# Peptides against a protein of PDB entry 6NYY: the designs that were tried, part 66

Target 1, 212 residues: chain A of PDB entry 6NYY
Amino acid sequence: KHFEQAIERVIGGLEKKTQVLQPEEKKTVAYHEAGHAVAGWYLEHADPLLKVSIIPRGKGLGYAQYLPKEQYLYTKEQLLDRMCMTLGGRVSEEIFFGRITTGAQDDLRKVTQSAYAQIVQFGMNEKVGQISFDLPRQGDMVLEKPYSEATARLIDDEVRILINDAYKRTVALLTEKKADVEKVALLLLEKEVLDKNDMVELLGPRPFAEKS
Target 2, 212 residues: chain A of PDB entry 6NYY as posed
Amino acid sequence: KHFEQAIERVIGGLEKKTQVLQPEEKKTVAYHQAGHAVAGWYLEHADPLLKVSIIPRGKGLGYAQYLPKEQYLYTKEQLLDRMCMTLGGRVSEEIFFGRITTGAQDDLRKVTQSAYAQIVQFGMNEKVGQISFDLPRQGDMVLEKPYSEATARLIDDEVRILINDAYKRTVALLTEKKADVEKVALLLLEKEVLDKNDMVELLGPRPFAEKS

## One batch from the design tools (peptide; made by RFdiffusion4, then SolubleMPNN)

Design b2_p16_5_s4 (from b2_p16_5, 9 letters changed)
Fold by OpenDDE base, seed 1:
Structure b2_p16_5_s4 (fold): chain B 212 residues (1-212), chain A 16 residues (1-16)
Amino acid sequence: as target 1 above (212 residues)
Amino acid sequence: SSLEYLQSVLSQPARY
């Protein structure tokens, strides 16, 4: 408990219990976080859900917390499932509200960064090939790209394809599990915070054996 | 253990 709270403070910031979200915004956050939670529950290579919360912290309105495995090597399949889990919030908003919000900005940033890294750092795209370039960090002088404009266009196209494939996969999953997303969202609106045990009670055991 | 917090930081729009 104390250790978890300390980690939550470091990562999420202080609970801003004083930020009263409008009821409609709180509903949007609940369905957004439910999308992340359910996607993570039913994706084999997603990290196990520890906690999901709609209590505003720092600059965040909600969050999903996962226990990452200490691993240094990621497969393409693992990275795809992580992308799908990260898109779960946006997809849930689309499925339930027929509209998208600014809430997914950080998620889309992470997905975009992952997609570029897969293609230009990890060599995981067949069209771009077995290449590895350092992505310019914010504030680095835009050194001349070590590749042609044609290669830049190819990279941009393949990034869009990868993100769209992850998005479609997430839409298919959360459409299939739509009732589960609804259950999680409604329970979030009641409890504001759910843990792994709440998810097991609501959805049953996670269908993937925890690799011991 | 690097807890990768997938914080969906619903970034408040920068107050312009």
Scores: peptide ipSAE 0.038, ipTM 0.713, DockQ to the pose 0.095; fails the geometry check
Fold by OpenDDE base, seed 2:
Parts: sequence; C-alpha cells; structure tokens
Structure b2_p16_5_s4 (fold): chain B 212 residues (1-212), chain A 16 residues (1-16)
Amino acid sequence: as target 1 above (212 residues)
Amino acid sequence: SSLEYLQSVLSQPARY
C-alpha cells in the first residue's frame, strides 16, 4: 500500500483532489483511459496493465500504469504495439465521441518520438535504410542535419506512414473491442480506479501469457 | 531497477 502510493506519487504526482472535472470531461477521461487499457490488454507485445485511473494526478487527468519488462532490446513489433497502446486513448475518443481532444498531446508526442527513433536511430525503415542519427535533444542547437533535404522529406513521410499505420491498427482493434472499452470506461466512472483483477473480471484473462 | 512505468498522462491542456 505505501509502496504503491509512493510509486503512484512518483509517476502521476500528487492527487489533485481539488480538480473537479465536469461530468462530460470525466466521461472523456474514462473512455480515453479505457482505450489505453483495452489496447494494452489485446496487444501481444504491449506491457501488462497494472492499474488504470481517472483520478487527476499532477499534470494528468488520468493514467494507465503498466509493468514494463526489464529489457534492453526492442523489436519493431514491440515498438508498434507500444505505439498502438499509446494511441488507444485518442482512438477511443474518436470511436465513442466522434471528436478528439487535447488529452492525447503527450501520447502523440511519445508516438512521434518513437516513430522518429525507429526510422532515424534504429534503422527500422526500409526506404530510409540502415541509418542512425542522433535526434536533437530539447535545447540542443539545430546541428546541421547529416542528411539532405530529400532525405528529411523521406523521413517525415515515413514517420507519418508509420504513425498512420499504428493508428489504423488501433482503430481496428478498439472497434472490434468496442464493447470492452465501454465496460472498462463505465466501471472507471463508478470506481475511478481499476486494477488487473478488475480487468480480468471484465474482459477475462489477458490472452497473452505474461512472460515471467 | 528503475521501474519505467509507462504512464499515459492525459496532459492537462496547456493553460493558454
């Protein structure tokens, strides 16, 4: 209990009990977090869900917490499923509300960073090829790009393709699992916090064996 | 072991 609270505090920040979301915003957060949770549940290479919450903490209105695998090497498939899980909130909003919100900004940033890293750091794109460039860190002077403007355009195009493919994959998944997203969202609105056991009760056991 | 918790943080909209 104390350790979990300490971890939650480090990850999410302090509970902002003073931020009363409007019912419609709380509903949006519930479906957003349900999208992350369900995407992570049904993606083989996604990290297992530990907890999902719609209690505002720090800068977040909600969060999904996953147990990362202790690994140093990531496959292209793992990175794709991680991107899909990260897009789950945005996709859920689109499916259920027919609109998108600013709530996915950090998710889109993470997805964008992952896509660029895959293409320009990890050499995971066939068109761009087996290249590895350092991405400018926030605050680093715009060092001269070690590649041509034509290569820059190709990178930008392939990043968009990769993100769009991940988005479409997530739309397909959460459309198939739409009823499960709704079950999770409705239970979140009731309990505000769900754990792995709640997810098992709602959805059944995760279809992928947790590699211990 | 740095438990890198992947937190999806619904960012509060930047207060404009």
Scores: peptide ipSAE 0.034, ipTM 0.708, DockQ to the pose 0.119
Fold by OpenDDE base, seed 4:
Structure b2_p16_5_s4 (fold): chain B 212 residues (1-212), chain A 16 residues (1-16)
Amino acid sequence: as target 1 above (212 residues)
Amino acid sequence: SSLEYLQSVLSQPARY
């Protein structure tokens, strides 16, 4: 408990108990976080869900916390499922509300960074090929790209394709599991915080054995 | 072992 709270404070910041969301915003957050939670639950290579919350912390309105595997090497399949899990919030908003919000900005940033890293750092794209370039860091003068404008366009196109493929996969999954997303969202609106045990009670055991 | 918790955070939109 104390250790978990310490980690939550480091990751999420301080609880903003004074931040009152409008009921519709709180509903949006609940369905957004439920999307993350359910996507992570049913994706084999996603990290196991530890906690999901709609209590605002720091700059976040809600969060899903996962227990990452201790690994140094990531497969393309693992990176894809992590992208899908990260898109789960945005996809849930689209499925349930027929609209998207600004809430997914951080998720989209993470997905974008992952997609670029896969294509230009890890050589995981067949069209771009077995290349590795350092991505400009925020604040680095974007010196001349070490590749042509044609290659830049190809990279941009393949990034969009990869993200769109992850998005479509997430849409398919959360559409199939729509009832489960709703169950999680409704329970979040009641309890504000769910743990792994709440998810097991609600959805049954996660279908993938945690490789210890 | 630094429990690298991956947190998905629904960020507050920057109030412009």
Scores: peptide ipSAE 0.036, ipTM 0.710, DockQ to the pose 0.114
Fold by OpenDDE base, seed 3:
Structure b2_p16_5_s4 (fold): chain B 212 residues (1-212), chain A 16 residues (1-16)
Amino acid sequence: as target 1 above (212 residues)
Amino acid sequence: SSLEYLQSVLSQPARY
C-alpha cells in the first residue's frame, strides 16, 4: 500500500482534493479513460495496462498507466497501435456522447507528434519516401525547412491520412468493444481507480501474452 | 509550414 501510493504520487502527482469534477465531467473522464484502457487491452502492440484512474492529479483529470516495454526499436505497426490507444479516449467520447471535449488535447498532440515523426524522421511513408530530418522541439527556432512547399503539403496530407487511419481503426475497435468500454467506465465511476486485476475480472485475460 | 504547425502543437502544455 505505501509503495503503491508512493508510485502513484510520482506518476500522477499529489491528489488535488480541491479539484472536484462535476458529475457530468467525471462521467466524461471515466468514459475517456475507459476508451484508452480498452483500446490498450485489445491492441497487440499497446503496452499492458497497469492502472487507470479518474482521480484528478496534477494537470490531469484522469490517467492510464501502462507497463512500458524496454524497446529501442519500434515498428510501424507498433507505432500505429500506440496511436490508436492514444486516440481511445477521444473515440470513446464520440461513441458514447456524440460530442468531443478538450480532454483529448494532450492525446491529439501526442498522436500528431508521432505521425510527423513517422513520416519525416523515420521514413515510414511511401509517398514522402526515405527522408529523415529533425523536427523542431518546443523552443527551437523554426529554421528554413529543408524541403519545398510541395513536399510540405505532401507531408501534411500524409500526416492527416495516417491520423485518420488510426482514428478509424480505433473507432472500429471501440465500437466492437463498446460493451467493454461501458463496463470499465461504470466500474471507474464506482471505484475511481482500477488495476490490471479489475480489468481481467471485467474483460477476461488480455488476449496477448505478456512478452516477458 | 508543417514545421511551424508542429512547433505550435509541441508548445502546448501537457494535459493528462
Scores: peptide ipSAE 0.044, ipTM 0.674, DockQ to the pose 0.147

Design b2_p16_6_s1 (from b2_p16_6, 8 letters changed)
Fold by OpenDDE base, seed 2:
Structure b2_p16_6_s1 (fold): chain B 212 residues (1-212), chain A 16 residues (1-16)
Amino acid sequence: as target 1 above (212 residues)
Amino acid sequence: MSISDDEYLEKLLEEH
């Protein structure tokens, strides 16, 4: 508890205890975070959830904490499930509210970065081929791309395909688990913070063994 | 063998 809180403060910053969300915004955040939590729960290669919160921290309105990764090598399947988990918030908003919000901006950034990395850095796309180029970091001078404009268009197309496939997979999953998303969201609105035990009580044991 | 340098993959706490 105390150690976890210390880590949370270092990583997430101070809780914005004074930030009062409107009831509708708080509801949106709860369903958004529930989407992440439930997607992570039912995706084999998603990181195990430790904590989910709708208490605003730093720049976020909610957050999820996962078990530390002792993994340095990722498969394409693992990266896909991670993308789906990251899309869970946006997909939940679409399913429950029929609208999308700006709350998923950071999630979309992460998904976009992952998709480009898979195609351009890790060579995981058959159509683009086994290529590896460094992606410009935020603030790096945009140097000329080491590939043709035709290759750039191909990369952009394949990135969109990959993201859309992850999105569709997430929609299918959270539609199937819609009742579970609602249960988590409602409990978040009540407790503001859920841990792994709350998730087990609500959803049952996670279907996949935790990597010890 | 190279380690993935994807900073996204190393995050323990994600803000949403």
Scores: peptide ipSAE 0.017, ipTM 0.563, DockQ to the pose 0.078
Fold by OpenDDE base, seed 5:
Structure b2_p16_6_s1 (fold): chain B 212 residues (1-212), chain A 16 residues (1-16)
Amino acid sequence: as target 1 above (212 residues)
Amino acid sequence: MSISDDEYLEKLLEEH
């Protein structure tokens, strides 16, 4: 408890218990977080879920916490599953509400960063090839791109393809698991915070062995 | 062999 709270404070900031969400907003958050949780549960290469919450913290209205994995090397398949998990919130909103919100902004940023990194840092795209360029950081002088405008267009196209593939994969998964997303969302609305044990009780054991 | 850049990976705690 105390150690978890300390980690939560360091990583997630202070709970803003004073933010009263409207019931419809709270419902949206619950289904969004349930989307992440269920996607992470059924994706082999996603990090194990530790906690999911619809209690606002810092700037977030909800959050998911995952078990740190001591992994320094990632495959394309692993990065894809991580992208799918990250898209889980947005996809859940689409499936259940037929609309999207601004709540997925940070998720989309992460997915975008991951996709660009895969293509231009890790050389994981066959069309772009075995290249590795430093992505400009915010505040770095816009160094001239070390590649042509044609290559820039190719990169942009391949990034879009990769993200779209991850999105479609997530839609397929959460559509199949729609009832599980609903169960998690409803339990979140009741308990506000779920742990791994709650998820096991609700969904059964995670179908992937925890990598010790 | 280098470690993958964590800047481009998902955080352990995601607020959204």
Scores: peptide ipSAE 0.016, ipTM 0.551, DockQ to the pose 0.067
Fold by OpenDDE base, seed 3:
Structure b2_p16_6_s1 (fold): chain B 212 residues (1-212), chain A 16 residues (1-16)
Amino acid sequence: as target 1 above (212 residues)
Amino acid sequence: MSISDDEYLEKLLEEH
């Protein structure tokens, strides 16, 4: 109890009980978080879901918590599934509301950073090749890129392709699992917080063995 | 004007 509450405080910050979302905003958040949760449930290389919440905390209107794998090396497939899970919120909003919101800004930033890292740091793109450049850190002077403008354009194009591929994969998955996203969203609107057991009750056991 | 997901992503990509 005390340890779980301490972890929740460290990860989620203080519950902003003072931030009352309008019913339509709360609905949007529920479907957004359900998109993340369901994408993570059905993607093999996604981290297992621990908790999903639509209670505003810190700067977030909702969140999903995952058990990180004790893993230092990631495959291209693992990074793709993580990108898809991260896009799950935006994709859910599109599927259910036919509109996008600003709620996915942090998710899009994470996906963008991951895509650039895969191409320019990890050498995971065949067209760009086996390159590894340091991405400018926040606060570093934008030093001249160690590659030509032609290479910069190629990198930007391949980043867009990778993100679009992840997006399309997520759309296909959440369209197939649309009823499951709705079940999770509706239960979130009722309970505000779901755990792994709630997800198992709704969706059945996660189809992937937990790598112990 | 609904900024298309593509335009928003492009803007994020240009800012980096």
Scores: peptide ipSAE 0.010, ipTM 0.527, DockQ to the pose 0.047
Fold by OpenDDE base, seed 4:
Structure b2_p16_6_s1 (fold): chain B 212 residues (1-212), chain A 16 residues (1-16)
Amino acid sequence: as target 1 above (212 residues)
Amino acid sequence: MSISDDEYLEKLLEEH
């Protein structure tokens, strides 16, 4: 309990009890966070869900918290499932509302950063090959790219392909699990906060063994 | 979910 609360404060920041969401915004957040939660539940290499909340914290209107893995090495498959989980909010909004909101910008930033890292730093793309370059940091003078403009275009194209593949995978998953996303979203609107036990009661046990 | 607006990242997802 105390340790979980400490982790929640570090990850989510202080609850902004003063930020009152409009009912329609609260509904959007509930379905967004339900998308993350359900994607994480049904993706093998996603981290197990600990908590999902539609109570605003820090800069977020809602959040999903996952059990951190003590893992130093990530496979391409693990990174893909993490990308899909991160896209779960945006995809849920599209499936249920037929529109997208600005609420997924941080998720899209994370997905974009992950895709570039996989292709440019980790050598995980066959077309780009086994190369590793440092990504320019924010504020670094755009020094001459260590690669040609043709390679730059190839990298950009392969990043888009990877993100689109993750997006399509997430759309397929959350479309299949649409009823589960709705169950989670509706319960979030009632309770505002769900834990792993609430998810087990709604969806059944997570279909993947927790690697201890 | 965060409060943000970035048109660049939306285009990245639409082009493929």
Scores: peptide ipSAE 0.037, ipTM 0.550, DockQ to the pose 0.150; fails the geometry check

Design b2_p16_6_s2 (from b2_p16_6, 7 letters changed)
Fold by OpenDDE base, seed 2:
Structure b2_p16_6_s2 (fold): chain B 212 residues (1-212), chain A 16 residues (1-16)
Amino acid sequence: as target 1 above (212 residues)
Amino acid sequence: MSISDDPYLEEFLEKH
C-alpha cells in the first residue's frame, strides 16, 4: 500500500481531484484504459496489470499500471506485445466509438519510438538488417544520418509496417475480447479504479502464468 | 492532452 502509493506519486504525480471531465470524455477515458487493461491481460508477453484508473493524474486522464519486471533483455515478441498493449486504448476507442481522439498521442509516440528502436537500434528487422544507430534524443542536434536516403525510406516503411502489424493484432484481440473491454470500462465508470482482483473477478484469472 | 500516463514504455526507452 504505502510503497504502491509512493510509486504512484512518482509516476502519476498528484491526483487532479479538481479536474472534472465531461461525462462523454470520462466514458472515452474508461474505454481507452479498458483497452490497455484487456490487451495487457490477454497478451502473453505483456506485464501483469496492477491497477487501472480513470482518475486524472499528472498529465494523464487515466492510466494502466503494470508490474515492472527487472528486465534488461527484451525479445521481439515482448516488444510487439508491449506495442499492442500500448495501442489498446486507441483501438478500444475505434471499436466502441468509431472515432479516434487525441488521447492516444503519448501512446503513439511510445509505439513510434519503440518501432524505430527495434529497427535501427536492435537490428530486429530483416530488410533493414543487423544495424544499430543511435536515435537522436530530443534536443540533440540532428547530425547527418549515418545512412543513405534510401535506407531512411526503408526504415520509415518498415516502421510503418511494424506499427500497422501491431495495430491489426490489437484490433483482432480487442474485437475478440470486446465484451471484456466493455465490462472493464463499465466497472471503471462505477469504481474509477480497478485492481488485479477486480480484473480477475470480471475476466477470470489471467491466462498466462505470472513469472514470479 | 494524452489519456494515458503510462511509464511502461518510457522506462524501456530511457534504459536503452
Scores: peptide ipSAE 0.212, ipTM 0.782, DockQ to the pose 0.362
Fold by OpenDDE base, seed 3:
Structure b2_p16_6_s2 (fold): chain B 212 residues (1-212), chain A 16 residues (1-16)
Amino acid sequence: as target 1 above (212 residues)
Amino acid sequence: MSISDDPYLEEFLEKH
């Protein structure tokens, strides 16, 4: 209880009771967050969902909180499933509304950064090969890229391929689980906050063993 | 304004 409340305070910040979303925007947020939640539920290498909320906090209109595993090493499969989970909001908006919003901007930024890191830092792409270059950090002078313009084009192409593959995987998953996304979104609109137990009641137990 | 304020990937990107 006290530890969970302390984590909720540190992670959630103060609930901004001051941002009243219009009903249609709140609906968009609910389906967006339901997309993240359901993607994370059915992706083996995603971290378990702890909480999902459509109550605005900090800079977000909603959030999904996961139990991170204490790990320092990530597999390519883990990074892909994390990308798919991060795309879950955008994909849900597309599936349910036939339109996309600006709401996925930070998700797309994160996915883009992850894709570049996989290809140019972790050597996880066969065409680019076993290379590792430091990505310019925010505030570093854009030093000349340590690779040719031909390699830059190859990297950009392989980043797009990786993101598109993650996107297609997420579309397939959330299309299959469309009814589950709907259930989560509708319950979010009712309760505003769901926990792991609410998700188990709606969807059944997560199909993957919790790695203790 | 982004919908999701998710620290999940930020912690990963900050550690790398």
Scores: peptide ipSAE 0.212, ipTM 0.769, DockQ to the pose 0.302
Fold by OpenDDE base, seed 5:
Structure b2_p16_6_s2 (fold): chain B 212 residues (1-212), chain A 16 residues (1-16)
Amino acid sequence: as target 1 above (212 residues)
Amino acid sequence: MSISDDPYLEEFLEKH
């Protein structure tokens, strides 16, 4: 309880209980968050879901919280599954509503940053090769890129390929699990907050053992 | 305003 509340305060900030969403917006949030939750549930390398909520907190209209694993080393497969989970909200909106909203802005930012990091910092792309460059932080002087314009184009192309692959993987997963996404979304609209136990009751046990 | 306030990838990106 106290530890969960502390994590909730650190991660989610203050609940904006006063933010009144229109019923249609609340529905969009529920299906978006259900997309994240279900993607995380069925992706092996995603962290275990702790909580999913459609109660606005801080800067978000909802959230999914995962048990952070103290992990310092990430595989390419782990990073891909994390990207897929992060795309789960956008993909859910597309599957259920046939439209996309601005709600995935932060998700897309994170996915974009992860894709660039994989290619230019971690050397995880075969075409770009075993390179590692520091990504300019916001506010750093735009130092001249330590690579050619041809390399810049290659990086941009490979980033797009990686993100599109993650997107397609997420579409395939959430299309297969469409009924599960709907169950979670409907229960979110009823309870506003779900925990791991609610997810187990809805979907059965997570098919992956919690990596201790 | 984004729907999700998920720190999942943010924490990763902050550590690297």
Scores: peptide ipSAE 0.227, ipTM 0.795, DockQ to the pose 0.344; fails the geometry check
Fold by OpenDDE base, seed 1:
Structure b2_p16_6_s2 (fold): chain B 212 residues (1-212), chain A 16 residues (1-16)
Amino acid sequence: as target 1 above (212 residues)
Amino acid sequence: MSISDDPYLEEFLEKH
């Protein structure tokens, strides 16, 4: 209880009760967040879902919160499943509405940053190889890239491949679990907030053992 | 305005 409330305050800030979404926007948010929640539920290397909400907080219209792990080392497989979970909202919108919105902007930013980090910082791409470069921070003068324009193009191509593979994986998963996404979205529209127990009641137990 | 305010990848990206 106190720990969850502390996480909610740090992550979400105060509920912006003043943002009245139109019913159609609220529906879009519900299916978007259901996509994140269901992707995280069925991806082995995703962190356990703690809470999913369609109540606007801070900078978001909704959120899916996961139990943070004190993890410092990540595998390529873990990073891929995290990317898939982050794409879950966009993919859900595509599956249910046949349209995409601006709502996935921050998700796509995060996925893009993760993909670049995997390729140019962690050496996780075979074509680019075991290289590690510092990514320019926001506001740093773009120092001359320590690699050629040909290498820059290769990096950009491999980033697109990685993101597209994560997207396709997420599409396959949420298409298989389409009925589960709809159940979560409909229950979100009713309750506005779901916890792990609501998800267990709705979907059954998460198929992966919680690594304690 | 983005839909999701998800800290999950943000924490990872801040640490790296």
Scores: peptide ipSAE 0.213, ipTM 0.796, DockQ to the pose 0.339

Design b2_p16_6_s3 (from b2_p16_6, 10 letters changed)
Fold by OpenDDE base, seed 1:
Structure b2_p16_6_s3 (fold): chain B 212 residues (1-212), chain A 16 residues (1-16)
Amino acid sequence: as target 1 above (212 residues)
Amino acid sequence: MRTSDDPYLQQLLDEH
């Protein structure tokens, strides 16, 4: 209880009971968050879902909360599944509404940061190779890149490929699980908040054992 | 609309 509330405060801030979303916006949020929740449910390397909410909090219109693992080392496969989970909201909007919103901005930022880190910090791309460069921090003077403009273009191209592959993987998953996304979204519109038990009742047990 | 931030992933991204 106290720990969950502390996590909720850190992630969401205080509930802004004063932000009344229009019904259509609330529907968009519900399907977006359902996309995250369902992607996380069916991706092996995603963190276990704790809570999904469409109640506006702080700067968020809705959120999916996961139990972070004490993990200091990530595989390429784990990072891909995390990218897919993060794209789940955008993909759900595309599948159900045939339109995309600005609501995925923070998700796309995270996916972009992860993709660049994989390619230029972790050496996880075969074309770019086993390189590791510091990414410019926000506010650092852009020091001269230690590589050519041709290498910069290659990095940018491989980042786009990686993100597009994650997007396609997420589209395939959420298309297969489309009925599950809709069930979660509809239940969110009714209850506004779902926990892991609600998800188990709705979808059945998560197909991956929780690594305790 | 937010996926939970993984603090460990963010740490990995910030330490490099």
Scores: peptide ipSAE 0.133, ipTM 0.568, DockQ to the pose 0.747
Fold by OpenDDE base, seed 4:
Structure b2_p16_6_s3 (fold): chain B 212 residues (1-212), chain A 16 residues (1-16)
Amino acid sequence: as target 1 above (212 residues)
Amino acid sequence: MRTSDDPYLQQLLDEH
C-alpha cells in the first residue's frame, strides 16, 4: 500500500481533482487506457499491469502502471512487445471509435525513440546492420551525420517498417481481444481505477508466468 | 494518455 502510493506519486504526479472531463472524453480515455492494459496483459514480454486509472493526474488524463523489472539487457522481442503495449491506446481508439486523438502523442514519441534506438544504437536491424551511432540529443547542434544521406533514408524507412509492424501486431491482438478491451473500458468508466485483481476477475489469470 | 493543452497545438488550431 505505502510503496504503491509512493510509485503512484512518482509516475502519475498529483491527482488533479479539478480537471473534469466531458463524458465523451472520459470514454475515450477509458478505451485508450483499456487498450494499454489489455495489450500488456496478453503480451508475454510486456511488464505485468499493476494499476490502470482514468483519473487525471498532472498532465495525464489516464495511465497504466506496470511492475518494473530489474532488467539490464533487453531482447528485440521484449522491445517489440513494449512498443505494442505503448501503441495499445492509439489502436484501441481506432478500433472502437474509427478516429484517433492527440492523446497518444507521448506514446508515439516513446515508440519512435525506441524504434530509432533499436536500429541505430543497438544494431537490431538486418538492413542497417551492426552499427551504433549516438542519437542527436535535444539541443545538440545538428553536427554532420556520421553516415550518408542514403543511410539516413534507409534508417527512416526501417524505423517506419518497425513501427508499422508493431502497430499491425497491436491491431491484430486488440481485435482478437476486442471484447476484453470493452470489459476493461466499461469497468474503468464505473470504478475509475482498476488493479491487477480486477483484471484477473475480468480476464482470468495473465497467461504468462510472472518472472520473479 | 496526456492532455492536448499544448500552447503550440492551440496556436496551430488558431491559425486554421
Scores: peptide ipSAE 0.189, ipTM 0.727, DockQ to the pose 0.123
Fold by OpenDDE base, seed 3:
Structure b2_p16_6_s3 (fold): chain B 212 residues (1-212), chain A 16 residues (1-16)
Amino acid sequence: as target 1 above (212 residues)
Amino acid sequence: MRTSDDPYLQQLLDEH
């Protein structure tokens, strides 16, 4: 009890009981978080879902919490599945509402950062090649890029391709699992918080063995 | 999902 509450305070901050979302906004949050949860459930290399909530906390309107794997090395496939899971909220909004909101901004930032890191730090793109450059850190003077403007354009193009591929993969997955996203979203609107057991009851066991 | 009123967005807009 005390340890779980301490972790919840560190991760979520204090529950803002004072921010009452309008019903339509609460619905948007529920489907957004359901998109993350379902994408994470059916992507092999995504981290296992622990908790999903639509209770506003601090600056967050909702969140999905995952159990991180103790790993120091990531494959290209693992990074792709993480990108797809991160896009799950935006994709769910598109599938169910035919519109997108500002709520995915942090997700898009994470996806963008991951895509650039894969291409310019990890050498994971065949066209750009086996290169590794440090990305400018916040507060570093934008030092001259250690590559030509032609290489910069190539990097930008390959980043867009990678993000679009992850987006299309997520659209395909959540379209196939559309009924499961609906079930999770509706139960979120009822309970506001779901755990792993609620997800197992709704969707069945996660189809991937938990790597112990 | 985050609120659009996130001061971090304002900070990012002010830095640019």
Scores: peptide ipSAE 0.182, ipTM 0.715, DockQ to the pose 0.147
Fold by OpenDDE base, seed 5:
Structure b2_p16_6_s3 (fold): chain B 212 residues (1-212), chain A 16 residues (1-16)
Amino acid sequence: as target 1 above (212 residues)
Amino acid sequence: MRTSDDPYLQQLLDEH
């Protein structure tokens, strides 16, 4: 109890008990978080789901919490699955509502950062090649890019390709698992908070062994 | 999912 509350405070901030969402917004949050949860459930390299909540906390309207693995090395495949999990909310909104909201902004930021890091820091793109540049941090003087405008355009194009591939993969997954997303979303609307056991009851055991 | 309390977004919404 106290330890879970401490983790919840660190990750989610203080519960905003005063933030009453309209029923349609609450529904949007439920399906968005269900998208993350289901994507994380069926992606091999996603972290195990601990909790999913549609109770507003701090600046969050809902969240999915995962058990992070102590992992020091990531493959391209692992980074792709993490991108897909992160896109799960946006994709769920598209599949169920035929519209998208601003609620995915933080997710898209993370996906964008991951895509750029893969291409310009980790050398994971064949067209850009085996290069590693420091990404400018907010507040660093815009140092002249150590590459040409042609390379900048290539990076931008390959980032878009990578994100689009992750998006398409997520659409395919959540379309296949559409009924599972619905089950999770409906139960979220009832209970507001689900744990791993609730997910096992709804979906069956996660198809990937928890690599300890 | 997070609230979009971006000052720039708020400005854009207020201009419309």
Scores: peptide ipSAE 0.189, ipTM 0.723, DockQ to the pose 0.123

